# Designs tried in a protein design run: peptides against a protein of PDB entry 3B8E. Part 234

Target 1, 230 residues: chain A of PDB entry 3B8E
Amino acid sequence: PFLIFIIANIPLPLGTVTILCIDLGTDMVPAISLAYEQAESDIMKRQPRNPKTDKLVNEQLISMAYGQIGMIQALGGFFTYFVILAENGFLPIHLLGLRVNWDDRWINDVEDSYGQQWTYEQRKIVEFTCHTPFFVTIVVVQWADLVICKTRRNSVFQQGMKNKILIFGLFEETALAAFLSYCPGMGVALRMYPLKPTWWFCAFPYSLLIFVYDEVRKLIIRRRPGGWVE

## One batch from the design tools (peptide; made by RFdiffusion4, then SolubleMPNN)

Design b2_p30_1_s2 (from b2_p30_1, 25 letters changed)
Fold by OpenDDE base, seed 5:
Structure b2_p30_1_s2 (fold): chain B 230 residues (1-230), chain A 30 residues (1-30)
Amino acid sequence: as target 1 above (230 residues)
Amino acid sequence: DELVKKAEERALELLKKAEEALKEVEERLK
């Protein structure tokens, strides 16, 4: 998100506070849950032919898969960001290069896509209105990510939701998202303005996409062991 | 409750400092 902010010179879609909340609040419990995840039956039954090379290849493939999931998460966040800004009069094409004027407190007449002028304060309200939905979008997408992380090769439908720590992680990140979204004072303290409940559903297509992607990936791995998608 | 409040205040201060640091980096990249 930050790289796109720099490259496209768009208003900041995700604030520092939201990044920290993701890293410390939403990603920590999932990371711990992975350490306590039960060993896959298929991994335990296979002796590595070459422990050094097979481990390295596996780490690279896992890293690539997580990289792809991260890209889908970012796309979901940006989709939500662009929809909110469009609802406030800023079409995506108009946001390109707008950052310089957007962040200038002395410019109080930044025009939207319809010629409406926005003060600095009004622009910052809209920007901060995007922070919470972006965060919530990440959380909703992480639901799918957490679920798929339980297994490398087995379908989620085969493995089931037996890891209580992972289930706790899903609850914790959702509760944190709800708290940050609706608790009074979060708009001032954390620059996370209240979110319309309907915006929770904006990320669902991307969550589903990640879920489908991983199931397809795992299906390919099962059919073609040692493939490049593993 | 007071300890939680103090911890919350300290956390907010740290977050503000982090935000300021990121803004400085951003300004350098302009």
Scores: peptide ipSAE 0.012, ipTM 0.269, DockQ to the pose 0.030
Fold by OpenDDE base, seed 2:
Structure b2_p30_1_s2 (fold): chain B 230 residues (1-230), chain A 30 residues (1-30)
Amino acid sequence: as target 1 above (230 residues)
Amino acid sequence: DELVKKAEERALELLKKAEEALKEVEERLK
């Protein structure tokens, strides 16, 4: 997210502290859960394969999975960010390169896509209004990602929700999201304004798309073992 | 459960360290 922010020079979609909360806080319990589940799945699936090659392959696959998850999460967050800004009059194309003017305190006439002028305070309110939904979107996408990552080859529907650690991680992330979204003072401390409950659902279509994509991917892998999609 | 707790504790410690490092970076960038 931060890289896209720098490259696209758009208004900051997510605060640095919130990014850290996601990267280190919300992803940790899921990561542990996935590590345990992989260990269990490996224990169940290991025909006597060479433990050295299997470890290397697993580490690479875990790294790729986490990298892909992080990218998908970022895309989900940015989607929500762009939706919110578009609803407030800032179309995505207009946001490109706008950061310099957006962050300038002395410019109080930043125009939106419709010619409405925004004061520094007004646009910062909108920016901070985006932080919480961005975070919540990541959490909601993580729900799907965690469910998806449970199984390398099997459908989520086949393994079910047996991993207690994963379930706990999902609840912890949700609780954290709720806390950061609705706890008084978070707007000042984390620059996260209270989230309208409707925005929790904004990520659901995206989470569903990710879920469908991964199930399709897994289906392809099952049908064509050894394909490039692994 | 103990491994998860230890991992959570380590994660929390890492989070605290990262927050401290970020505060330090933010202070330096100020």
Scores: peptide ipSAE 0.007, ipTM 0.272, DockQ to the pose 0.042; fails the geometry check
Fold by OpenDDE base, seed 4:
Structure b2_p30_1_s2 (fold): chain B 230 residues (1-230), chain A 30 residues (1-30)
Amino acid sequence: as target 1 above (230 residues)
Amino acid sequence: DELVKKAEERALELLKKAEEALKEVEERLK
């Protein structure tokens, strides 16, 4: 998000504090949960033929999958960001290069895509309004990520949700998201204004996309054991 | 703005401490 902010010179979609909250609250707990996750029975039962090479290959495949999921997460966040800004009169194309004027407190007549003038304060309110839903979008997408990470080959429907640590991670990140979104003072302290409940659902299409993608991947793995997708 | 910045800085410091604590826990659990 921050890289896109710099490259595209768009208003900041996600604050640094929220990024840290993602790293601490949404990434670490899941990582710990995965470490305790009993590898899918198929993973644990298969002795690697070559522990060094097969482990490296598996790590690379996992890293690649996480990289792809991370890209989908970022896209989901940016989608939510652009939707909110568009709803407030700023179309995505208009946001390109707008940062300089957006962040200038002396410019109080920044025009949106429809010619409406925005004061610095109004712009900052809109910017901070985007931070929370971006964060929440990431959390909601991470629900799907956590669920799919439980299994490599088996469908989630086949394996079930038995990992209590994973479930705890889902609740923890959701609770953190709710706290940051609705706790009084977070708008001032973290530049995260309260989120309309409807915005929680903006990420669902992306969560579904991740879920479908992973199920398709797993289906391919099951049908073609030893394929490149494994 | 200055108060917000100060609050952000404090929040960042707290988050860093939390991260360090979590890393320590993670290391203990490994």
Scores: peptide ipSAE 0.012, ipTM 0.255, DockQ to the pose 0.023
Fold by OpenDDE base, seed 3:
Structure b2_p30_1_s2 (fold): chain B 230 residues (1-230), chain A 30 residues (1-30)
Amino acid sequence: as target 1 above (230 residues)
Amino acid sequence: DELVKKAEERALELLKKAEEALKEVEERLK
């Protein structure tokens, strides 16, 4: 998200602090959960023939999978961002290169795609209005990520939701999202304005997409062990 | 459990550092 902000020179879609809260805060509990599940699963498996190479390959595969999921998460967030800005009169094409003028407090006549002039304060309100939905979108997509990461090869339907740590992680992430979205003062502290409840549902298609993608991937892995899809 | 707790604490510390770094970057981008 931040890289696209820099490259496209668009208004900031999500606060950097909020991004860090997502990347580090919401992923920690899941990572711990996965570490426990892997440890439990590995107790039942033979020791790797070459611990160094097998560990390295496994870490690379995991990192690539998380990287791909992260890209899908970012796309979901950006979609929400562009929808909100478009609803406020700023079409995606108009946002390209707008950052310099957008962030200049002395420019109070930035025009939207329809010729309406926006003051600095008005622009910042719209920007901050985007932060919360973007964050919530990432959280909702992460729900799917957490669920799919529970298993490397098995379907979520086979293993079930028995891991209490995973369930706790989902709850914590959701509670954090609710807190950041609705707690008084978060608009000032984190530049996150309250979100309409309807925007929580905007991310669901992306979560479903990730879920379907991973289930298909796992299905392919099960059918073709050692394939390139692993 | 202790290792997990320690990892969580370390991760929280890293989060705080990352948040500070990002805040600085955000301020520079304004």
Scores: peptide ipSAE 0.014, ipTM 0.288, DockQ to the pose 0.044; fails the geometry check

Design b2_p30_1_s3 (from b2_p30_1, 24 letters changed)
Fold by OpenDDE base, seed 2:
Structure b2_p30_1_s3 (fold): chain B 230 residues (1-230), chain A 30 residues (1-30)
Amino acid sequence: as target 1 above (230 residues)
Amino acid sequence: DKLVEEAEKRALELLELAKKAIEEVEKKLK
């Protein structure tokens, strides 16, 4: 997320403290859950021919899976960010290169895509309004990603929700998201303004698309083992 | 079962560390 912010030179979609909350609070328990579930699944299916190489391969696969999940989560967060800014008059194309003027306290006439002028305070309000939904979107997308990653080849409907650690992780990240979104003072402390309950549902269509995509992907893998889709 | 229990323990430890880190950051930001 921070790399896209630097490269695209857009207004900050996610605060540094919020990034720390994601890294420490939301990603860690799911990471451990997936690491153990993959280890159990791999141990049950294949006796390690070479324990050293198989362990290294599993660690690499876990690292790649987390990298991919993180990218998908970031895309979901950025989608929500762009939707909120577009609803407030800032189209994605207009946001490119806008950061310099956006962050300048002395510029109080930054124009949106429709010619409306925004004061520095108004811009910061809309920026901070994006932080909480971005975070919540990541959490909601993580629900889908974690459930999807539980199984490499089997449908989620076939294997079910058996991992207690995963369920615990989902609960903890949701509780953390609710705490950060609705606890008094978080707007001042973390620059996360309270989230309207309706925004929790903004990520659901995206999560559904990920579920459908992954189920289709798994179906293709089951029909064509060793294909490029794997 | 032992792996799950160890994973749960590690997850809880990491969660506690994360909460402490967040609280420390919040204290520094106040």
Scores: peptide ipSAE 0.007, ipTM 0.248, DockQ to the pose 0.093
Fold by OpenDDE base, seed 1:
Structure b2_p30_1_s3 (fold): chain B 230 residues (1-230), chain A 30 residues (1-30)
Amino acid sequence: as target 1 above (230 residues)
Amino acid sequence: DKLVEEAEKRALELLELAKKAIEEVEKKLK
């Protein structure tokens, strides 16, 4: 998210405090839970043909998969960001290069895509309105991500949801998302304004995409052991 | 606004620590 923010020079889609809430509140506990996840039965049963090459291939496959999942997650967040800004009159093309004027407190006549002028306060309200649904989008996408990350080769349906810590992590991140979205004062404290419940569903297609992608990836890995899957 | 900026600075420091912790966990998961 930060790289696109710099490259596109758009208004900040996700505040630093919100990023902190993601990393500490949503990513940390699930990441720890994955460390305690039981090894896949098929991985433990398979003798490596070449321990050096098979380990390297596995590490590369995992790295590529995490990179791709992270990219899909970021795309989901940015999609939600652009939808909200478009609903408020700022089309994606108009947002390109707008950050400098957007963040200038002394410019109170920034025009949207339809010629409406926005004060600094109004711009910050709409920006902070984007932070909450971006965060919620990340959480919803993480539901799929965290569930699939516990396995390398087996389907989620085959491995099951036996890790109580992972289940607790999913509950915690969802509860945190609800708290940050609806608790009074979060707009001032965390730059996260209240979210309409309908925005929770905006991320579901991306969550499903990650889920399907990983299941297909795992299926290919099971069918072609030692093959590269991009 | 200044308090928010200070909070953001502290948050960034914590974020860096969190990222390091996550990287360590990821290394253990590999």
Scores: peptide ipSAE 0.006, ipTM 0.245, DockQ to the pose 0.021
Fold by OpenDDE base, seed 4:
Structure b2_p30_1_s3 (fold): chain B 230 residues (1-230), chain A 30 residues (1-30)
Amino acid sequence: as target 1 above (230 residues)
Amino acid sequence: DKLVEEAEKRALELLELAKKAIEEVEKKLK
């Protein structure tokens, strides 16, 4: 998000503190949960032929999968960001290069895509309105990520939700998202204005996409052991 | 509230559909 902010010169979609909350608050417990996840029965049963090479390959595959999932998460966040800005009159194309004027407090007549003029304060309100949904979108997409990451080969439906730590992680990140989204003062403290409950559901298509992607990946791994996807 | 409920319902329906699709693919591949 921050890189896109710099490269595209768009209004900041996600605040730095919010990014830290994602990194520390939402990713830490899931990472711990994965460490305590009982190794998938297939992983435990497979004696590595070459422990060094097979570990490296597995790590590479995991990193690639996480990279792909991360890209989908980012796309989900940006989708939500662009939808909110579009609803407020700023079409995605219009946002390109707008940052300089957007952040200039002396310019109080920044035009949206429809010719409406926005004061600096109004622009900051809409910017901060985007921060919360972006964060929430990431959290909701992370639900799917956490669920799929507990297994490498087996379907989520086969493995089930047995890891209590994972479930706790899902609850924690959701609670954190709710707290940051609805607690009074977050708009001032974290630049996260209150979110309409409907925006929680904007990420569901992306969560589903990640889920389907991972299940298809796992299915391919099950059917083609030793393939490039494994 | 109705929109949220409808969105939840649709999300659940989509999840069920995805589950069925996966099960069907698994059956076809067995």
Scores: peptide ipSAE 0.000, ipTM 0.211, DockQ to the pose 0.019
Fold by OpenDDE base, seed 5:
Structure b2_p30_1_s3 (fold): chain B 230 residues (1-230), chain A 30 residues (1-30)
Amino acid sequence: as target 1 above (230 residues)
Amino acid sequence: DKLVEEAEKRALELLELAKKAIEEVEKKLK
């Protein structure tokens, strides 16, 4: 998110506090859950391999998978961001390069795509309105990520949801998202304004996309062991 | 438990580094 903010010079879609909340609240539990995850059913059926080479390959595979998932998460977040800004009169094309004027407190006449002038305070309200749904979008997408993290090769449907830590992670991140979205004072304390419940559903297509993507990836890995997609 | 504690510590360190990096970039962009 931050890289796109720099490259496109758009208003900041995700604050530093929300990044912190994502890392501590949503990414930590998955990382812990992986340590306690049950062995895949196929691992016990494999012959011993070279542990040094297999470790290196596994690290590369995990890195690629998380990189791809991260890109989809970012796309989902930015989609929500652009939808909210568009609903407030700022079309995506108009946001390109707007940051300089957007962040200038002395400019109180920034025009939207329809010629409406926005004060600095009004712009910041809209910006902060985007922070919460961006965060929530990431959380919703991470539901799929958490589910798929249980296995490298096997389908989630085959292994099931036996890891209690992973299940707890799903509820924890959702509860955190709800707290940050609806608790009074979050707009002032965290610059996260209340989210309309409808926005929780905005990320569902991307969550589904990640889920489908990973299932397809795993299917390919099962059919082509040692392939480039592993 | 030790692995979890180490992971948490490392995660916090990475978060602090990331936050600082973001703040530095934000300062440069102003």
Scores: peptide ipSAE 0.000, ipTM 0.241, DockQ to the pose 0.033

Design b2_p30_1_s4 (from b2_p30_1, 24 letters changed)
Fold by OpenDDE base, seed 3:
Structure b2_p30_1_s4 (fold): chain B 230 residues (1-230), chain A 30 residues (1-30)
Amino acid sequence: as target 1 above (230 residues)
Amino acid sequence: SELEKKAEERAKELLEKAEKALKEVLEKLK
């Protein structure tokens, strides 16, 4: 998310403190839980040929998987961000390069895509309004991503949800999201204004799509071992 | 503001450190 913010010079979609909350509060426990997840039955049957090489390969594969998950989460968050700004009159194309004027407190006549002028205070309210649903979207996407990451080849339905640490992590991140979204003073402290409960559901179609896609991918892998889809 | 940029840079650094630490923990748990 932050890289896109820098490259595109758009208004900040997610505050720095909120990013830290994601990394330290929401990702840590789930990621630890995945390390304790039982290996797939086919992986467990493979004797390590070279422990040093196999360890390095596993580390690289996990690093790549987490990198991909992070990108998917960012895409979901940015989608929500652009929807909210568009609903407030700022189309995505208009946001490109707008940061300089957006963050200038002396410019009180920044025009939206429809010619409406926005004061600095109004712009900041809209910006902070985007932070909460962006964060919530990431959490909702994480639900699906964490579930699908339990296995590489086996279906989630076959592996089951028996990892108590993973389940705990899902509840923890959800509770944190609820706390940050609705606790009094969080709007001032973290620049996260409360969001309508309906915004919790905006990411569900996206999460479902990812889940279905991954299940189909895994099904293909099971049916065609060594295919290009791996 | 310059302060916000510095805060963003620091947050990015902290994020990278957290990600690294998480990867290390995951490696140890394997």
Scores: peptide ipSAE 0.005, ipTM 0.242, DockQ to the pose 0.018; fails the geometry check
Fold by OpenDDE base, seed 2:
Structure b2_p30_1_s4 (fold): chain B 230 residues (1-230), chain A 30 residues (1-30)
Amino acid sequence: as target 1 above (230 residues)
Amino acid sequence: SELEKKAEERAKELLEKAEKALKEVLEKLK
């Protein structure tokens, strides 16, 4: 997320504190849950023919899976960010390179895609309005990602939600998201303005798409074992 | 610099596609 922000020179979609909350609060329990599920799945798999190579391969696969999940989460957050900014008159193309003028407190006439001028205060309100939905979108996408990661080869529908740690992680993330989104003072402390309940649903289509994509991927892997899609 | 320009052009193309997709989503939400 931060790399895209730097490369694209767009307004900051996610505050530094919010990034820290994601890294320390939302990712930790899910990561532990996935590590436990992976360990259980590996125990149920045939004894590694070569424990050293198989452990290294598993660590690489886990690292790649976490990297992919993080990228998907970031994409979901950025999608929500761009939707909110577009609704406020800033189309994605117009946001490119806009950061310099966006963050300049002395420029009070930044034009949106429709020629409307925005004061610095107005721009910062819109920016901070994006922080909470971005975070919530990541959490909602994480729901799907965690459910997806529970099963390497089998459909989620076949294994069910038996992992108590995963369920706990989902509740913790949701509770944290609710706390950060609706607790009084978070707008001042974290620059996360209260989220309209409707924005919780903005990520659901994306989560559903990820879920469908992964189920299709798993279906392909099951039909063609040893394919490049692994 | 040429790689940066190519990356910038590709980023612009991706953003144009994203903008088109976003407009379609916004039209469906309206």
Scores: peptide ipSAE 0.000, ipTM 0.200, DockQ to the pose 0.016
Fold by OpenDDE base, seed 5:
Structure b2_p30_1_s4 (fold): chain B 230 residues (1-230), chain A 30 residues (1-30)
Amino acid sequence: as target 1 above (230 residues)
Amino acid sequence: SELEKKAEERAKELLEKAEKALKEVLEKLK
């Protein structure tokens, strides 16, 4: 998110505090869940033929998978961001390069895509309105990420959701998202304005996409052991 | 609050530094 913000010179879609909440609140539970992840039955049954090379390949595969999931998460967040701004009169094309004028408190006549002038305060309100949905989008996408992290090769449907830590993570993320979205004072304290409940569903297609992507990836790995995707 | 304003200013400064660094990297890649 930060890199795209810099490259595109768009208004900041996610606040620093919100990023910290993601890192400390949502990303820790997946990391813990992975640490307690029961070795897939297949990993225990296959004696590593070459433990050094197999570890390296495994680390690369994990890194690639997380990188791809992270890209989909970012896309989901930005989609939500652009939809909200478009609903407020700022089309995506108009946002490109707008940051300089957007962040200037002395410019109170920034025009939207329809010629409406926005004061600095109004712009900041709409910017902060985007922070909560962006965060919630990340959380919803992380639901899929948490579920898929439980298995490397096996389908989620085969292994089921027996990991209590994973289930706890899902509830924790959701509870945190609800707290940050609806608790009074979060708009002032964290610059996260209340989210319309309908926006929770905006991320679902991306969550589904991650889930489908991972299932397809796992299917390919199962069908072609040692292929370019392993 | 004054603290929020200071935090926002610091965040802007950090962003500007990051932008400058990114521009320098992009210029080196050219």
Scores: peptide ipSAE 0.000, ipTM 0.217, DockQ to the pose 0.015; fails the geometry check
Fold by OpenDDE base, seed 1:
Structure b2_p30_1_s4 (fold): chain B 230 residues (1-230), chain A 30 residues (1-30)
Amino acid sequence: as target 1 above (230 residues)
Amino acid sequence: SELEKKAEERAKELLEKAEKALKEVLEKLK
């Protein structure tokens, strides 16, 4: 996400404090949950046939899967960001290179894609309005990621959500998202303005996409044991 | 600088695609 921000010179979609809240608040409980689930998974129970080569291949495959999921997650966040800005008159193409003028407090006549002028204060409100939905999108996509990572080979439908730690992680992450989104003062303290409930649904297609992607991946692995996707 | 230019061009292409997709979604919502 940050690389795209730097490269595209777009207005900041996610504040530093919000990022820290994601890293510290939303990633820790999921990571702990996944660590416990990995210990229960067949990966830890099956002795590697060749401890050196099989571990390396498995670590590479896990890293690739996490990388792909992370990319889908980032795309979901950016999609939400672009939808919000588009609804406020800023089309994605117009945002390219706009950062310099956007962040200049002395420019109070930045035009949107429709020729409407935006003051610095108005622009910052819109920018900060994007922080909350971006965060919420990440949280909702992480729900799917957590559920998916529970099972390496089995469908989510086969194992279900029996892990209490996973469920706790989902609730904690959701509660944090709700707190940051709706608690008074978060707009000033964390630059996260209140989110309309409808924006929670913007992440659902991406969560579904991750579920479909993982189910297809698992289906391929089940049909072709020992293939490149293992 | 050349890597930045290529990255900017790719970002432009991606943003154009995103803009088209967003316009289509917005038109369907209206």
Scores: peptide ipSAE 0.000, ipTM 0.203, DockQ to the pose 0.017

